Peptides against a protein of PDB entry 7SFY. Designs and how they scored, part 27

Target 1, 41 residues: chain A of PDB entry 7SFY
Amino acid sequence: ELFNLESRVEIEKSLTQMEDVLKALQMKLWEAESKLSFATC

## One batch from the design tools (peptide; made by RFdiffusion4, then SolubleMPNN)

Design b2_p14_6_s1
Fold by OpenDDE base, seed 3:
Structure b2_p14_6_s1 (fold): chain B 41 residues (1-41), chain C 41 residues (1-41), chain A 14 residues (1-14)
Amino acid sequence: as target 1 above (41 residues)
Amino acid sequence: as target 1 above (41 residues)
Amino acid sequence: SARRAAEALRRALL
């Protein structure tokens, strides 16, 4: 494959998508940890 | 900047690093969820 | 830089 503007745009879109997934996982972790403190007897 | 082989290698290294962070977060989420089920009274 | 952004994200989330 040629490394041109099209290839660069595709890779940068993938990077942005991964950042979004990271943020979503962090939020889920926060929710799980908050539930843990609430549920602990 | 030119998009050449050097630029591609740099971006792919960054992608791999982000994947490692994703896996670490997934493991932490698994641990938190397992603790939640264990601690729930 | 994508590398610096990834490193900053790692520090903030872990």
Scores: peptide ipSAE 0.145, ipTM 0.513, DockQ to the pose 0.062
Fold by OpenDDE base, seed 4:
Structure b2_p14_6_s1 (fold): chain B 41 residues (1-41), chain C 41 residues (1-41), chain A 14 residues (1-14)
Amino acid sequence: as target 1 above (41 residues)
Amino acid sequence: as target 1 above (41 residues)
Amino acid sequence: SARRAAEALRRALL
């Protein structure tokens, strides 16, 4: 496959999507760790 | 910015790095959730 | 750049 504008746009969209997933997982991690802090007994 | 081989290699390397971070975050999430299950009392 | 963004994410998350 050739690296052209279409390929770059697709890759950049994928990067953005990955960043969104990372943020979502970071939030889930925060939630889990927060609940863990409460649950420690 | 360059839209050539060097740019493609850099972007693909960045994608790989993000995937590694994603995997690490998923692992941390798993660990946190696992500990939450264990620590819930 | 995508590289800098990925590095920033790494620093923020790890």
Scores: peptide ipSAE 0.150, ipTM 0.521, DockQ to the pose 0.058
Fold by OpenDDE base, seed 5:
Structure b2_p14_6_s1 (fold): chain B 41 residues (1-41), chain C 41 residues (1-41), chain A 14 residues (1-14)
Amino acid sequence: as target 1 above (41 residues)
Amino acid sequence: as target 1 above (41 residues)
Amino acid sequence: SARRAAEALRRALL
């Protein structure tokens, strides 16, 4: 396959999607760690 | 800048790096959630 | 592909 503008756009979309997933995962990690702090008895 | 093979390689490297970060983040999330389970008193 | 991997990650994590 030729690496062209369409390929770039598709890869950039994938990068953005991964960034969104990373942000969601960071939030879940923060929530888990905060709950860990709260659950520490 | 021209979108060429070098640009593709750089973007693919970024994708791989993000996948590695996501894996590390998943492991940290798992650890945090497991600790949450253990810390529940 | 990177797109399929990102979609798989989204499905697995969200």
Scores: peptide ipSAE 0.157, ipTM 0.520, DockQ to the pose 0.056
Fold by OpenDDE base, seed 1:
Order: sequence, then C-alpha cells, then structure tokens
Structure b2_p14_6_s1 (fold): chain B 41 residues (1-41), chain C 41 residues (1-41), chain A 14 residues (1-14)
Amino acid sequence: as target 1 above (41 residues)
Amino acid sequence: as target 1 above (41 residues)
Amino acid sequence: SARRAAEALRRALL
C-alpha cells in the first residue's frame, strides 16, 4: 500500500463521514426511544 | 415508522457494526502513519 | 468501501 498525504486525507474523510452517519443514527435512536417511552406513559 | 424492541435491536446492531468498522479504520490509519513516520526517520 | 457501506446504511436506516 502506498501511503502519502493524499491517502491519509482520504481515509480521514471516510472516517468523518462514518462518524457523521453514526451520530445521525444515534439521534434517531434517541428520538424513537423517547417517543416510545412517551407513548407508553 | 413502527418502533418496537425488534426495530431498536436492529438499529443498535447496525450502530455497533459501524463502530467496529470505524475502529478498524482508525487502527489502520495509526499503523500507516506510524510506518510513514518511521520510514521518514 | 467503508464510505460506501456507511452511505448504504444511511439510506436504509435514516
């Protein structure tokens, strides 16, 4: 594998994108769980 | 959207899988950066 | 590949 500045930047961009998706999913999970708890109250 | 225990479990499984991939990529990034630093020493 | 997989998950779950 060739590793240079360009390769590092691309990997970091992919990591950032995955983190963004992870955060979005966590927020949706929170929303769903909150609504479920409310509906069960 | 229907949200029940099954839906929650599936979302959490997906989140866990993404976190595992994220960790693997972070480890590979560390390895690549470490090797590059060594090669430049 | 990881980026594509993440995007696929986004489309499926969001």
Scores: peptide ipSAE 0.161, ipTM 0.558, DockQ to the pose 0.058

Design b2_p14_6_s2
Fold by OpenDDE base, seed 2:
Structure b2_p14_6_s2 (fold): chain B 41 residues (1-41), chain C 41 residues (1-41), chain A 14 residues (1-14)
Amino acid sequence: as target 1 above (41 residues)
Amino acid sequence: as target 1 above (41 residues)
Amino acid sequence: SEKREKELLEKLLS
């Protein structure tokens, strides 16, 4: 299989996108948890 | 929309899976680059 | 791209 500059750039691009999605999900998790309220008496 | 323990666990599970994929891709990138050889004289 | 990011998110959250 051939590995070249195009392949490397494509992989790095995919990694960057995954990291961006990961950050977004982490933010969503934090926001969801911060807004969570418990049932009280 | 309802946020509960199930939702939190599901989000964290997804985050974990993404991180695992990210690690795998990073390893693949490293291995590919380490195996890359240059044309020489 | 935004489209690719959206698709990635959808796949993960499916």
Scores: peptide ipSAE 0.141, ipTM 0.551, DockQ to the pose 0.068
Fold by OpenDDE base, seed 3:
Structure b2_p14_6_s2 (fold): chain B 41 residues (1-41), chain C 41 residues (1-41), chain A 14 residues (1-14)
Amino acid sequence: as target 1 above (41 residues)
Amino acid sequence: as target 1 above (41 residues)
Amino acid sequence: SEKREKELLEKLLS
C-alpha cells in the first residue's frame, strides 16, 4: 500500500495506543516504587 | 504544513522514541517488582 | 481498549 491518508490515520492510531500503554506503565511503576519505600520490618 | 514525506519521517521518529521509553519503563518496572518479591525480614 | 493496548505492548517488547 502506498503511504496515503489511510496509512497516516493508522500510524496516528498506533501512536495514541502507545501513549496509553506508556501512561499505564508509568502508573504501575509508581505503585511498585511506592511499595518499596514502605518498611515492613 | 501538508502531510508529506517530512511529516511521515517525524511520526516514525516519534514511534521509535516511544518504543524505547516503553522498553525502559518495562525494565525498571521489572526491577522494582523483583525487589518487592524479596523478603528482608 | 484493554485488549488492543495489550497487543501493542506485546509487539513492542517482543
Scores: peptide ipSAE 0.141, ipTM 0.517, DockQ to the pose 0.071
Fold by OpenDDE base, seed 4:
Structure b2_p14_6_s2 (fold): chain B 41 residues (1-41), chain C 41 residues (1-41), chain A 14 residues (1-14)
Amino acid sequence: as target 1 above (41 residues)
Amino acid sequence: as target 1 above (41 residues)
Amino acid sequence: SEKREKELLEKLLS
C-alpha cells in the first residue's frame, strides 16, 4: 500500500472528523440520559 | 424525539464502534508514519 | 464539513 504525505493528511482529517462525531454523540447521550426515566412498574 | 433504554444502548453501541475505528485508524497511522519517506527531489 | 460528518454517521449507523 502506497503512503505519502497526502495520504497522511487524509487519514488525520478523517480522524478529526470522527472525533468530532464522537464528541457530538457523547454530548447527545449525556443530554438524553439526563432525561431518561426508568420504571419497573 | 423518543428516547428509551433501547435507544441508549444503540447510541452506546455506535460510540463503541466509532472508538474501535478510531483506534484502528490511529494504529494504522502510526504504522504508516513509521514507514513514511519524503523526498524534495 | 457537515456533509462529511453526515456521511460518517450514516456509514456507522447503517
Scores: peptide ipSAE 0.140, ipTM 0.554, DockQ to the pose 0.070
Fold by OpenDDE base, seed 1:
Structure b2_p14_6_s2 (fold): chain B 41 residues (1-41), chain C 41 residues (1-41), chain A 14 residues (1-14)
Amino acid sequence: as target 1 above (41 residues)
Amino acid sequence: as target 1 above (41 residues)
Amino acid sequence: SEKREKELLEKLLS
């Protein structure tokens, strides 16, 4: 297994991107649920 | 914007998957860096 | 799902 600086940088970039997406999804979930309404008879 | 139970479930599934991958990458990074060695003149 | 997890990883590492 070969690991170098380039590999490390790429992994870290990917981690950052995933974290950002994760946060965005969590926010979206919160907002979406806030808008959810239920019918009342 | 339409949001329902189905959408919520899908988002939550995606979040879980991303979190798992994130953890895996973090572990891989740690292990990879542990194996990294430097040449010495 | 291992498949879905793999796909996500591949997307971000591409």
Scores: peptide ipSAE 0.130, ipTM 0.547, DockQ to the pose 0.068

Design b2_p14_6_s3
Fold by OpenDDE base, seed 4:
Structure b2_p14_6_s3 (fold): chain B 41 residues (1-41), chain C 41 residues (1-41), chain A 14 residues (1-14)
Amino acid sequence: as target 1 above (41 residues)
Amino acid sequence: as target 1 above (41 residues)
Amino acid sequence: SLKEELEEKLKKLL
């Protein structure tokens, strides 16, 4: 594939979507750990 | 789902997989941009 | 899933 503005924009959009998914997963992990009571540690 | 070792491990595995894909996309973008900059130097 | 969609996009770009 040839690199051009369209290809760059598409890659950057995919990167942004991946970053959003990663953040969502990290937040889910944090939320799960935060709900863990001291007694269950 | 209840937080337990199994759920934590599953989330961490998903995070790792997403991070690997993200890194691959970042490398692809860098490679494309590097080729462009090289061609214009 | 979005994960699978993005992995498929990656395959097209690589």
Scores: peptide ipSAE 0.089, ipTM 0.546, DockQ to the pose 0.064
Fold by OpenDDE base, seed 5:
Structure b2_p14_6_s3 (fold): chain B 41 residues (1-41), chain C 41 residues (1-41), chain A 14 residues (1-14)
Amino acid sequence: as target 1 above (41 residues)
Amino acid sequence: as target 1 above (41 residues)
Amino acid sequence: SLKEELEEKLKKLL
């Protein structure tokens, strides 16, 4: 393996993309859970 | 959309998988950077 | 899914 600036930038871009997806999924989960209501009876 | 236990579990599994990939990439980055040496001359 | 496609692409960097 050869580490260089291009490799670093590529990994960092991938990390950023993963973080964005994570945040989106977490928000989706929060929204779904926030809509839960317990039984009214 | 219908939120239920199955949906929650599915999202949580996805989140876990994403976190695992993130950690792997972060470790890869750290390992690559840790191998960097400045010019000897 | 988009998520799975992304995961597959990113795993190639490991």
Scores: peptide ipSAE 0.091, ipTM 0.543, DockQ to the pose 0.059
Fold by OpenDDE base, seed 3:
Structure b2_p14_6_s3 (fold): chain B 41 residues (1-41), chain C 41 residues (1-41), chain A 14 residues (1-14)
Amino acid sequence: as target 1 above (41 residues)
Amino acid sequence: as target 1 above (41 residues)
Amino acid sequence: SLKEELEEKLKKLL
């Protein structure tokens, strides 16, 4: 297959989807850590 | 489920895997674009 | 594909 505009657009779409998932995971990690509390004595 | 060290490690592992896939896609995009040539007259 | 499997696994963690 030859690389063309359609191929570029499809790869960029996949990259954007991966970035969105990555950001969602980072946000979930931040939320989980922000709700984490130290052991109480 | 309570957030603990195991949960953090698993999320960080997933984040690393996503970053690796993202980098691989970016490299493939760069390779494809680097091999792209303009139409010859 | 690896991408699809990873996306599915990650969506389960979100």
Scores: peptide ipSAE 0.085, ipTM 0.538, DockQ to the pose 0.061
Fold by OpenDDE base, seed 2:
Structure b2_p14_6_s3 (fold): chain B 41 residues (1-41), chain C 41 residues (1-41), chain A 14 residues (1-14)
Amino acid sequence: as target 1 above (41 residues)
Amino acid sequence: as target 1 above (41 residues)
Amino acid sequence: SLKEELEEKLKKLL
């Protein structure tokens, strides 16, 4: 495996995509918990 | 969609799995950059 | 890839 700029950029793109997915999941969790809190208050 | 403990736990499991993958990718990036740095020094 | 599998699972969850 040859490490080069292309492989670095590809890994960084994958990391960014995963972080975006994590943010979406975190927001979904927060929204779900917020709705539950509102519904139970 | 009904928010309940099962759905919360499932979201948290997914978040944990995503974080583990992110850590693995970050380690791969670090290792690749470290190898390159060593090879270029 | 594992990333793609997780994204597909996420799409079902979102």
Scores: peptide ipSAE 0.090, ipTM 0.544, DockQ to the pose 0.062

Design b2_p14_6_s4
Fold by OpenDDE base, seed 1:
Structure b2_p14_6_s4 (fold): chain B 41 residues (1-41), chain C 41 residues (1-41), chain A 14 residues (1-14)
Amino acid sequence: as target 1 above (41 residues)
Amino acid sequence: as target 1 above (41 residues)
Amino acid sequence: SEKRKLEELLKKLL
């Protein structure tokens, strides 16, 4: 196994990127549910 | 914009999947750093 | 709210 500063930085960048995507998805979910309406007669 | 139950379920599944990957990456980072050693004279 | 609950869960994870 090879681990160095470069590998650590890459992993940390990936973690940050995934955090941002998670936040974006949770916001999209909330916004979508806020706009959702149900059919009425 | 179209949002329905299917879309909600898909987003929730994606969130769960990304959560699992984040946990795995955090564990990998910790393990890698635990194994890291520095050159000495 | 469900939004706040989700945000709290995410914060605990990260």
Scores: peptide ipSAE 0.073, ipTM 0.523, DockQ to the pose 0.057
Fold by OpenDDE base, seed 2:
Structure b2_p14_6_s4 (fold): chain B 41 residues (1-41), chain C 41 residues (1-41), chain A 14 residues (1-14)
Amino acid sequence: as target 1 above (41 residues)
Amino acid sequence: as target 1 above (41 residues)
Amino acid sequence: SEKRKLEELLKKLL
């Protein structure tokens, strides 16, 4: 198979974007958990 | 918005799945780069 | 959504 510099750079950019999205989702989870409130009597 | 234990577990499962895919892609990149060979005279 | 963004990125890469 062919692997060139353009392909490498494009894959690395995509991986970076996926990591950024993953971090954003982790932050959303943390925010949701931090806002969790329990029913009180 | 409503946040419950089921939602939390499902989000965490999704995040884990995305992390696994990300790691698999990073491994593919590593393998591609490690197999990269230069033209020789 | 951020989840959809990731799915679109995966579709472009794979």
Scores: peptide ipSAE 0.102, ipTM 0.531, DockQ to the pose 0.058
Fold by OpenDDE base, seed 3:
Structure b2_p14_6_s4 (fold): chain B 41 residues (1-41), chain C 41 residues (1-41), chain A 14 residues (1-14)
Amino acid sequence: as target 1 above (41 residues)
Amino acid sequence: as target 1 above (41 residues)
Amino acid sequence: SEKRKLEELLKKLL
């Protein structure tokens, strides 16, 4: 199997998509934490 | 379902692992590109 | 889930 321009472009696209998913998860975490409330007495 | 400290810690661990995988893949891409050679005549 | 989407992307890449 040879690494060529076509393979590079495909890998770069996949990495970009993974970065987008990571950002989405980080945003979800932020939203969840922003909604977190503390116990009250 | 309640978001609590335990859930937060677990999500943060998962995000860290995903970041590590992303970095590893980026390094693999760099290594592949560094080994890429051009056609010669 | 977004985590499952990432796992799917990893399976396609590797």
Scores: peptide ipSAE 0.101, ipTM 0.530, DockQ to the pose 0.058
Fold by OpenDDE base, seed 5:
Order: structure tokens, then C-alpha cells, then sequence
Structure b2_p14_6_s4 (fold): chain B 41 residues (1-41), chain C 41 residues (1-41), chain A 14 residues (1-14)
């Protein structure tokens, strides 16, 4: 299969979308961590 | 479902794995780009 | 889920 400029653009778009998903997951982690509570004396 | 420190660690591991995949894909893109050739006169 | 979204993106790319 021949790699061309169209393929490059498509791969770059996919990478950007995956980065967005990663950022969303990081935000979800942050939210979960902020809700974590500990028992106190 | 209660979020606890075990859940935190699991999410962080998943994030790390996804980051590794992203890096691998970026490298594949770079390799593909390096192989791209153009017709010359 | 975000994980499934990532998997779908990977399937399109690979």
C-alpha cells in the first residue's frame, strides 16, 4: 500500500482524536480523585 | 461504585498504556513519512 | 466509553 499525503492527513487526524480521548480520561481521573474521601478519626 | 486508591492506580496504568500506543503511532507516522517519495524530473 | 472510542479510532487507523 502506497503512503501518500492523504494517508498522512488521516493518520494525523486520528492521532489528534486519540489525544482528545486521553485528555478526557485524564479529566475523569482528576474528577474521581477530587471526590475521593478518607475516613478520619 | 466507590472510587479508591486501587481504582486510581488502575486508571493511571490504563492512561500510561494509551500514551504508549500514541507514541508508537506517532513513530509509525514518522516512519511512513520518511519513506514517502516524489516523482522527479 | 472513552476506551471504546479509542479502540474504534485505532481500528480505523490500523
Amino acid sequence: as target 1 above (41 residues)
Amino acid sequence: as target 1 above (41 residues)
Amino acid sequence: SEKRKLEELLKKLL
Scores: peptide ipSAE 0.098, ipTM 0.534, DockQ to the pose 0.059

Design b2_p14_7_s2
Fold by OpenDDE base, seed 2:
Order: sequence, then structure tokens, then C-alpha cells
Structure b2_p14_7_s2 (fold): chain B 41 residues (1-41), chain C 41 residues (1-41), chain A 14 residues (1-14)
Amino acid sequence: as target 1 above (41 residues)
Amino acid sequence: as target 1 above (41 residues)
Amino acid sequence: DLLKRIRELKSKVS
């Protein structure tokens, strides 16, 4: 395995990207579940 | 937008998968950075 | 595609 500056930066960028998506998904899940409370059908 | 049980389960599965990958990436980053301390070249 | 990206990352890490 090769670890250098490029590898570190790439991993960090991937982590950040995934965290952003995670946040978005969590928010969408919360919003969807919240709206579900008004479901009458 | 349609939110039902299938949608919820799908989102939750995706979230779990992403969280697992996040953990793995974080661990690898930590391990790589830790090993870097021994680099003499 | 998000799922594709996740799978690629998993493959890279595992």
C-alpha cells in the first residue's frame, strides 16, 4: 500500500463527500417520516 | 415524492452502508497517518 | 450514481 499526500487528500475528499451525502439522506429521511404523520390513507 | 416502507428501508440501508464505509475510511486514514510517523525517507 | 460511488469506495477501502 502506498500512502502519500495524494492518497491522503483523496481519502479526505471522499470522506467529506460521503459525510455530506449522509447528512442529506438523514435530513430527507427525517422530513419524509415527519410528513408521514399527516398521512390519512 | 412517494414515501412508503420500501423507500424508508432502502434509505436506511443506504445510510448504513455509507456509515460502514465511512468508518472503514476513517480507520484507514488513521492507520496510514500513524504509520507515517515511522517514515524516515 | 450514488450507489455506484459507494460501491467503488467500499471496494477501494476493503
Scores: peptide ipSAE 0.103, ipTM 0.525, DockQ to the pose 0.052
Fold by OpenDDE base, seed 3:
Structure b2_p14_7_s2 (fold): chain B 41 residues (1-41), chain C 41 residues (1-41), chain A 14 residues (1-14)
Amino acid sequence: as target 1 above (41 residues)
Amino acid sequence: as target 1 above (41 residues)
Amino acid sequence: DLLKRIRELKSKVS
C-alpha cells in the first residue's frame, strides 16, 4: 500500500481508537480494583 | 460481572494486547513516514 | 463488545 495522506490519516485514526480503548480499560481496571474488598474474618 | 482474579487477568491481558497493537501502529507510521518522499522540482 | 472491538482493531493492524 502506498503511503499518502489518506494512509497517514487512517493510521492516526487507528492509533487514537487504540488509545481510547486502552484508557477505557485502564479506568475499568482502576474502578474494579477500587471496589475490590479484601478477605476478612 | 464480579471482579475476581480471572477478571483482573482478563483485563490485564486486554491491556497488553492493546499496547502491543499501539506499538505496532506507531512503528508502521514511523516506517511509512520514513519512506515518504518529498515533492521535488 | 469491548473485546470484540479490540479484536477488530488488532485484525486491521496485523
Scores: peptide ipSAE 0.101, ipTM 0.520, DockQ to the pose 0.050
Fold by OpenDDE base, seed 4:
Structure b2_p14_7_s2 (fold): chain B 41 residues (1-41), chain C 41 residues (1-41), chain A 14 residues (1-14)
Amino acid sequence: as target 1 above (41 residues)
Amino acid sequence: as target 1 above (41 residues)
Amino acid sequence: DLLKRIRELKSKVS
């Protein structure tokens, strides 16, 4: 594949989307763990 | 969603996969930009 | 769906 401005922009957009999803997953994990009752530990 | 061991494991696996993809994208971007930098130098 | 989005993005990289 050839590199050009359009390609770079698309890659960066994908990276941003991945980071957003990653953050969302981390938040979900935190939420899940936070909801875990002390008694279950 | 309810928290349980299975859910936690799945979330962590997903996070790992996301991180791997993110790294791959970063490498591709670096390679592309490196080629551009070389060509413009 | 987050997993779907992950797979879609992975496909773009692969």
Scores: peptide ipSAE 0.107, ipTM 0.527, DockQ to the pose 0.054
Fold by OpenDDE base, seed 1:
Structure b2_p14_7_s2 (fold): chain B 41 residues (1-41), chain C 41 residues (1-41), chain A 14 residues (1-14)
Amino acid sequence: as target 1 above (41 residues)
Amino acid sequence: as target 1 above (41 residues)
Amino acid sequence: DLLKRIRELKSKVS
């Protein structure tokens, strides 16, 4: 495939979308760990 | 949903998979930009 | 392929 402005913008949009999902997963992991409780005496 | 070892491992696997795809996209972007040429005089 | 993988992962977090 040719590399042009359209192709570069498409790749950058995909990278941004992946970063957004990655941030969402990191926030969900933090939220779950923050709410984690243990059985105690 | 309950947060347990199984859920945490599942989230971490998803994060790792996303990081792998992100790295692949970054490498493809670098490869495309490295091969970029311009019309010159 | 990569776009399909992104969409699949996005569905997991929703």
Scores: peptide ipSAE 0.100, ipTM 0.520, DockQ to the pose 0.052

Design b2_p14_8_s1 (from b2_p14_8, 12 letters changed)
Fold by OpenDDE base, seed 5:
Parts: C-alpha cells; sequence; structure tokens
Structure b2_p14_8_s1 (fold): chain B 41 residues (1-41), chain C 41 residues (1-41), chain A 14 residues (1-14)
C-alpha cells in the first residue's frame, strides 16, 4: 500500500463527511421522536 | 412524516452501520499512518 | 470501496 499526504487528506475528508451524515441522522431521529404522539383512550 | 417503531429501528440500524464505517475508516487511517515512513536527507 | 460505503450511507439519509 501507498500512503501520502493526498491519501491522508482523502481519508480525513471522508471521515468528516461521515460524521456530518451521522449527526444529520441523529437529528432526524430526534425530530421524528419529538413529533411522535401517542394514542389515547 | 410518519414515525413508528419500524422507522425508529431503521434509523438506529443505519446509525450503527455508519458508526461501524467510521470506526473502520479511523482504523485504516491509523494503520496507514503507522506504516508511514519519512524521506531522509 | 470506502467511497461506495459513504455514498450508500448518504443515500439512506435521503
Amino acid sequence: as target 1 above (41 residues)
Amino acid sequence: as target 1 above (41 residues)
Amino acid sequence: SLKEKLKELESQLA
């Protein structure tokens, strides 16, 4: 395998994007659950 | 939007998968950097 | 590939 500065930057960029997606999903989950209503008798 | 148990499970499953990918990427970065050698004069 | 995994996860958000 070959590792250089460009490879590191590529990986770190991907990691940042993954973290952004994770945060977005977590927020969507929170929003969805906060909108949840329960059936009542 | 509609939210129910299935929707929550789906989101949580996706989050877990995202975390697994993040961990894998972080490990790959660490492995790549640990293999890195520097040019010397 | 790592890129494909990222794209797949992003598509799940959409």
Scores: peptide ipSAE 0.069, ipTM 0.539, DockQ to the pose 0.055
Fold by OpenDDE base, seed 2:
Structure b2_p14_8_s1 (fold): chain B 41 residues (1-41), chain C 41 residues (1-41), chain A 14 residues (1-14)
Amino acid sequence: as target 1 above (41 residues)
Amino acid sequence: as target 1 above (41 residues)
Amino acid sequence: SLKEKLKELESQLA
């Protein structure tokens, strides 16, 4: 298995995509928490 | 859409899973780069 | 926290 430019670029693209997904999930979590309602009597 | 414990836990699990994948990809990238050979004359 | 860890991962990737 020889490392080359194509392999590096492919891995880096995958990492970037995963980062984007993480950010999206992070946003969803924070949004959910921010919208949390408190029960009152 | 009501935020609740189940929703929070589910999102956090997803985030953790994505984090694990990111770490794995980072490891693969590092391994690939570390195995990179240099051409010599 | 999860938030901080996520930020750290993002920083490492950048």
Scores: peptide ipSAE 0.067, ipTM 0.547, DockQ to the pose 0.252
Fold by OpenDDE base, seed 4:
Structure b2_p14_8_s1 (fold): chain B 41 residues (1-41), chain C 41 residues (1-41), chain A 14 residues (1-14)
Amino acid sequence: as target 1 above (41 residues)
Amino acid sequence: as target 1 above (41 residues)
Amino acid sequence: SLKEKLKELESQLA
């Protein structure tokens, strides 16, 4: 593996993308749990 | 979209997997930054 | 899909 400025930029880009997806998944989870709680009442 | 117990489990599984990858990427970033700082000294 | 995005990101780790 190469550890240079380009590698850091690539990893940071991947991290940002994953954080965006995680936020989307967390929102989906919130929606799913909200629907489930509503349906099970 | 369907929001039920199975959907929640699937989303939580995906979240866990992404968190694991994020942690791995953060460790790689730490390594990359450490190597870069060492190399640029 | 989110699943595809996850697989793509996992691939980028390599």
Scores: peptide ipSAE 0.077, ipTM 0.561, DockQ to the pose 0.053
Fold by OpenDDE base, seed 3:
Structure b2_p14_8_s1 (fold): chain B 41 residues (1-41), chain C 41 residues (1-41), chain A 14 residues (1-14)
Amino acid sequence: as target 1 above (41 residues)
Amino acid sequence: as target 1 above (41 residues)
Amino acid sequence: SLKEKLKELESQLA
């Protein structure tokens, strides 16, 4: 593999992108769970 | 959206999966940068 | 809490 600045930038962009997705998913999970209600009597 | 245990499990699995990928990418980036050498005189 | 754990994960990714 050839490593250069362009490769580094690309990888870091991908990492950031995934981080954003992760955060979004985590937030959605939390929101969903926050709305969860259980059967009550 | 309908939230249930199955959805939660699926989301959490995806999160874990992405986390693993992120770690792998971070490690690869570190390795690549560690191997980087600059011109010397 | 789960929320705090998730925040911790986010911090690790930063």
Scores: peptide ipSAE 0.055, ipTM 0.536, DockQ to the pose 0.275

Design b2_p14_8_s2 (from b2_p14_8, 12 letters changed)
Fold by OpenDDE base, seed 5:
Structure b2_p14_8_s2 (fold): chain B 41 residues (1-41), chain C 41 residues (1-41), chain A 14 residues (1-14)
Amino acid sequence: as target 1 above (41 residues)
Amino acid sequence: as target 1 above (41 residues)
Amino acid sequence: ELRKKLEELERQLK
């Protein structure tokens, strides 16, 4: 529970992992919408 | 697997949940660092 | 899998 370098690094790692997942979801949405948009042409 | 309104809404919900967790982690980091900063004064 | 990662991160936060 103490805030030390180890805990800070762990939180930063979690943040990075979350950002990566967020990007992956955004890209999945983009790909799906892109396919739909292409099909409507 | 088909991209329809239901799947799009589900992806958007996941994105929102991830953003909320990201914010929570960022605030946790801020609180921890804030406590440390205060203690050094 | 993405949802599972999200859930794991939520568990680590709590």
Scores: peptide ipSAE 0.082, ipTM 0.539, DockQ to the pose 0.051; fails the geometry check
Fold by OpenDDE base, seed 3:
Structure b2_p14_8_s2 (fold): chain B 41 residues (1-41), chain C 41 residues (1-41), chain A 14 residues (1-14)
Amino acid sequence: as target 1 above (41 residues)
Amino acid sequence: as target 1 above (41 residues)
Amino acid sequence: ELRKKLEELERQLK
C-alpha cells in the first residue's frame, strides 16, 4: 500500500474515532464508579 | 443499570481492547510515515 | 453498541 495524503487522512480519521469511543468508555466507567460511590456513601 | 464487579470488568476489558486497537493504528501510521521518510530520502 | 463500534473499527484497520 502506498502512503499518500488520502491514506494518512483515513488513518487519522480512524484514530479520532477510536479516541472518541475510548473517551465514551472512560465516561461510562466514571459514571458507573460515581454511582457506586454514591450508593456506598 | 446496576454497577457490579462483572460490569466493571467488562468495561475495563473493552477499554483495554480499544487501547490495543489504538496502538495498532498508531503503529500503522508510524510505519507508513517511516516508509514515506525512507522514500523521500 | 460499543462492542459493535469496536468491531467495525477493527475491521477497518485490517
Scores: peptide ipSAE 0.079, ipTM 0.542, DockQ to the pose 0.051
Fold by OpenDDE base, seed 2:
Formats: structure tokens, sequence, C-alpha cells
Structure b2_p14_8_s2 (fold): chain B 41 residues (1-41), chain C 41 residues (1-41), chain A 14 residues (1-14)
């Protein structure tokens, strides 16, 4: 492999996309927990 | 949706997987940069 | 490979 600007940019884009998905998952976890209901009896 | 233990565990597994991939991407970026060669002329 | 993993995770999220 030869490192070049295009390769770097592509990897950085992938990193950004991963971070976005990670944040979305974290939000889903938070939302799921926020919807938790407890037994009332 | 009803939050339950299984749902939480599944989301947490996804989060872990995302983090692993993110780390791999970061390592690839580092490796790519480490292989950078400069013009000698 | 990494992109495939990313796409799989995105599909799981959706």
Amino acid sequence: as target 1 above (41 residues)
Amino acid sequence: as target 1 above (41 residues)
Amino acid sequence: ELRKKLEELERQLK
C-alpha cells in the first residue's frame, strides 16, 4: 500500500461515519432505558 | 418497544463492536501515516 | 472489510 491523500481522506470519512453510528447507538440505548417501566404491583 | 435485558445487552454488544471497528480504523490510519515516504529529491 | 462491518452495523441500527 502507498499512503496518499485519497487514502487518508477515505479512512477519515469512515472514522466519522463510525462515530456517527456509535453516537446513534448510544442514543438508542439511552432512549430504551428512558422508556423503562417498572412493575406497579 | 419494551425495554428488557436482552435489548440492552444487544445494544451494548453493538456498541462494543462499533468501538472495535473504530479502533481498527484508527490503527489503519496510523499505520498508513507511518508508512508515509517523502520525496528524496 | 471494515466498510462491510460498518454497513452491517448500520443495518442493525436501522
Scores: peptide ipSAE 0.080, ipTM 0.543, DockQ to the pose 0.053
Fold by OpenDDE base, seed 1:
Structure b2_p14_8_s2 (fold): chain B 41 residues (1-41), chain C 41 residues (1-41), chain A 14 residues (1-14)
Amino acid sequence: as target 1 above (41 residues)
Amino acid sequence: as target 1 above (41 residues)
Amino acid sequence: ELRKKLEELERQLK
């Protein structure tokens, strides 16, 4: 396999997309936890 | 939507999986760059 | 949707 500018750009694009998805998942977790309610007596 | 333990576990599982893929992509980028050669005169 | 994006990224890595 040859490393070239196209390959580098594609990998960096994938990394950025994954970081965006990670941030979205973290936000969903935070929002879900913020809505968590506990049973009370 | 209701937040419960199942939802939390599923989100955390997805986050971990994405972090693993991010690490793999970073390693591939590093390896590709390490193999990069420049034209010489 | 997020899971689908994850799966697509995994396929691109392989």
Scores: peptide ipSAE 0.081, ipTM 0.541, DockQ to the pose 0.052

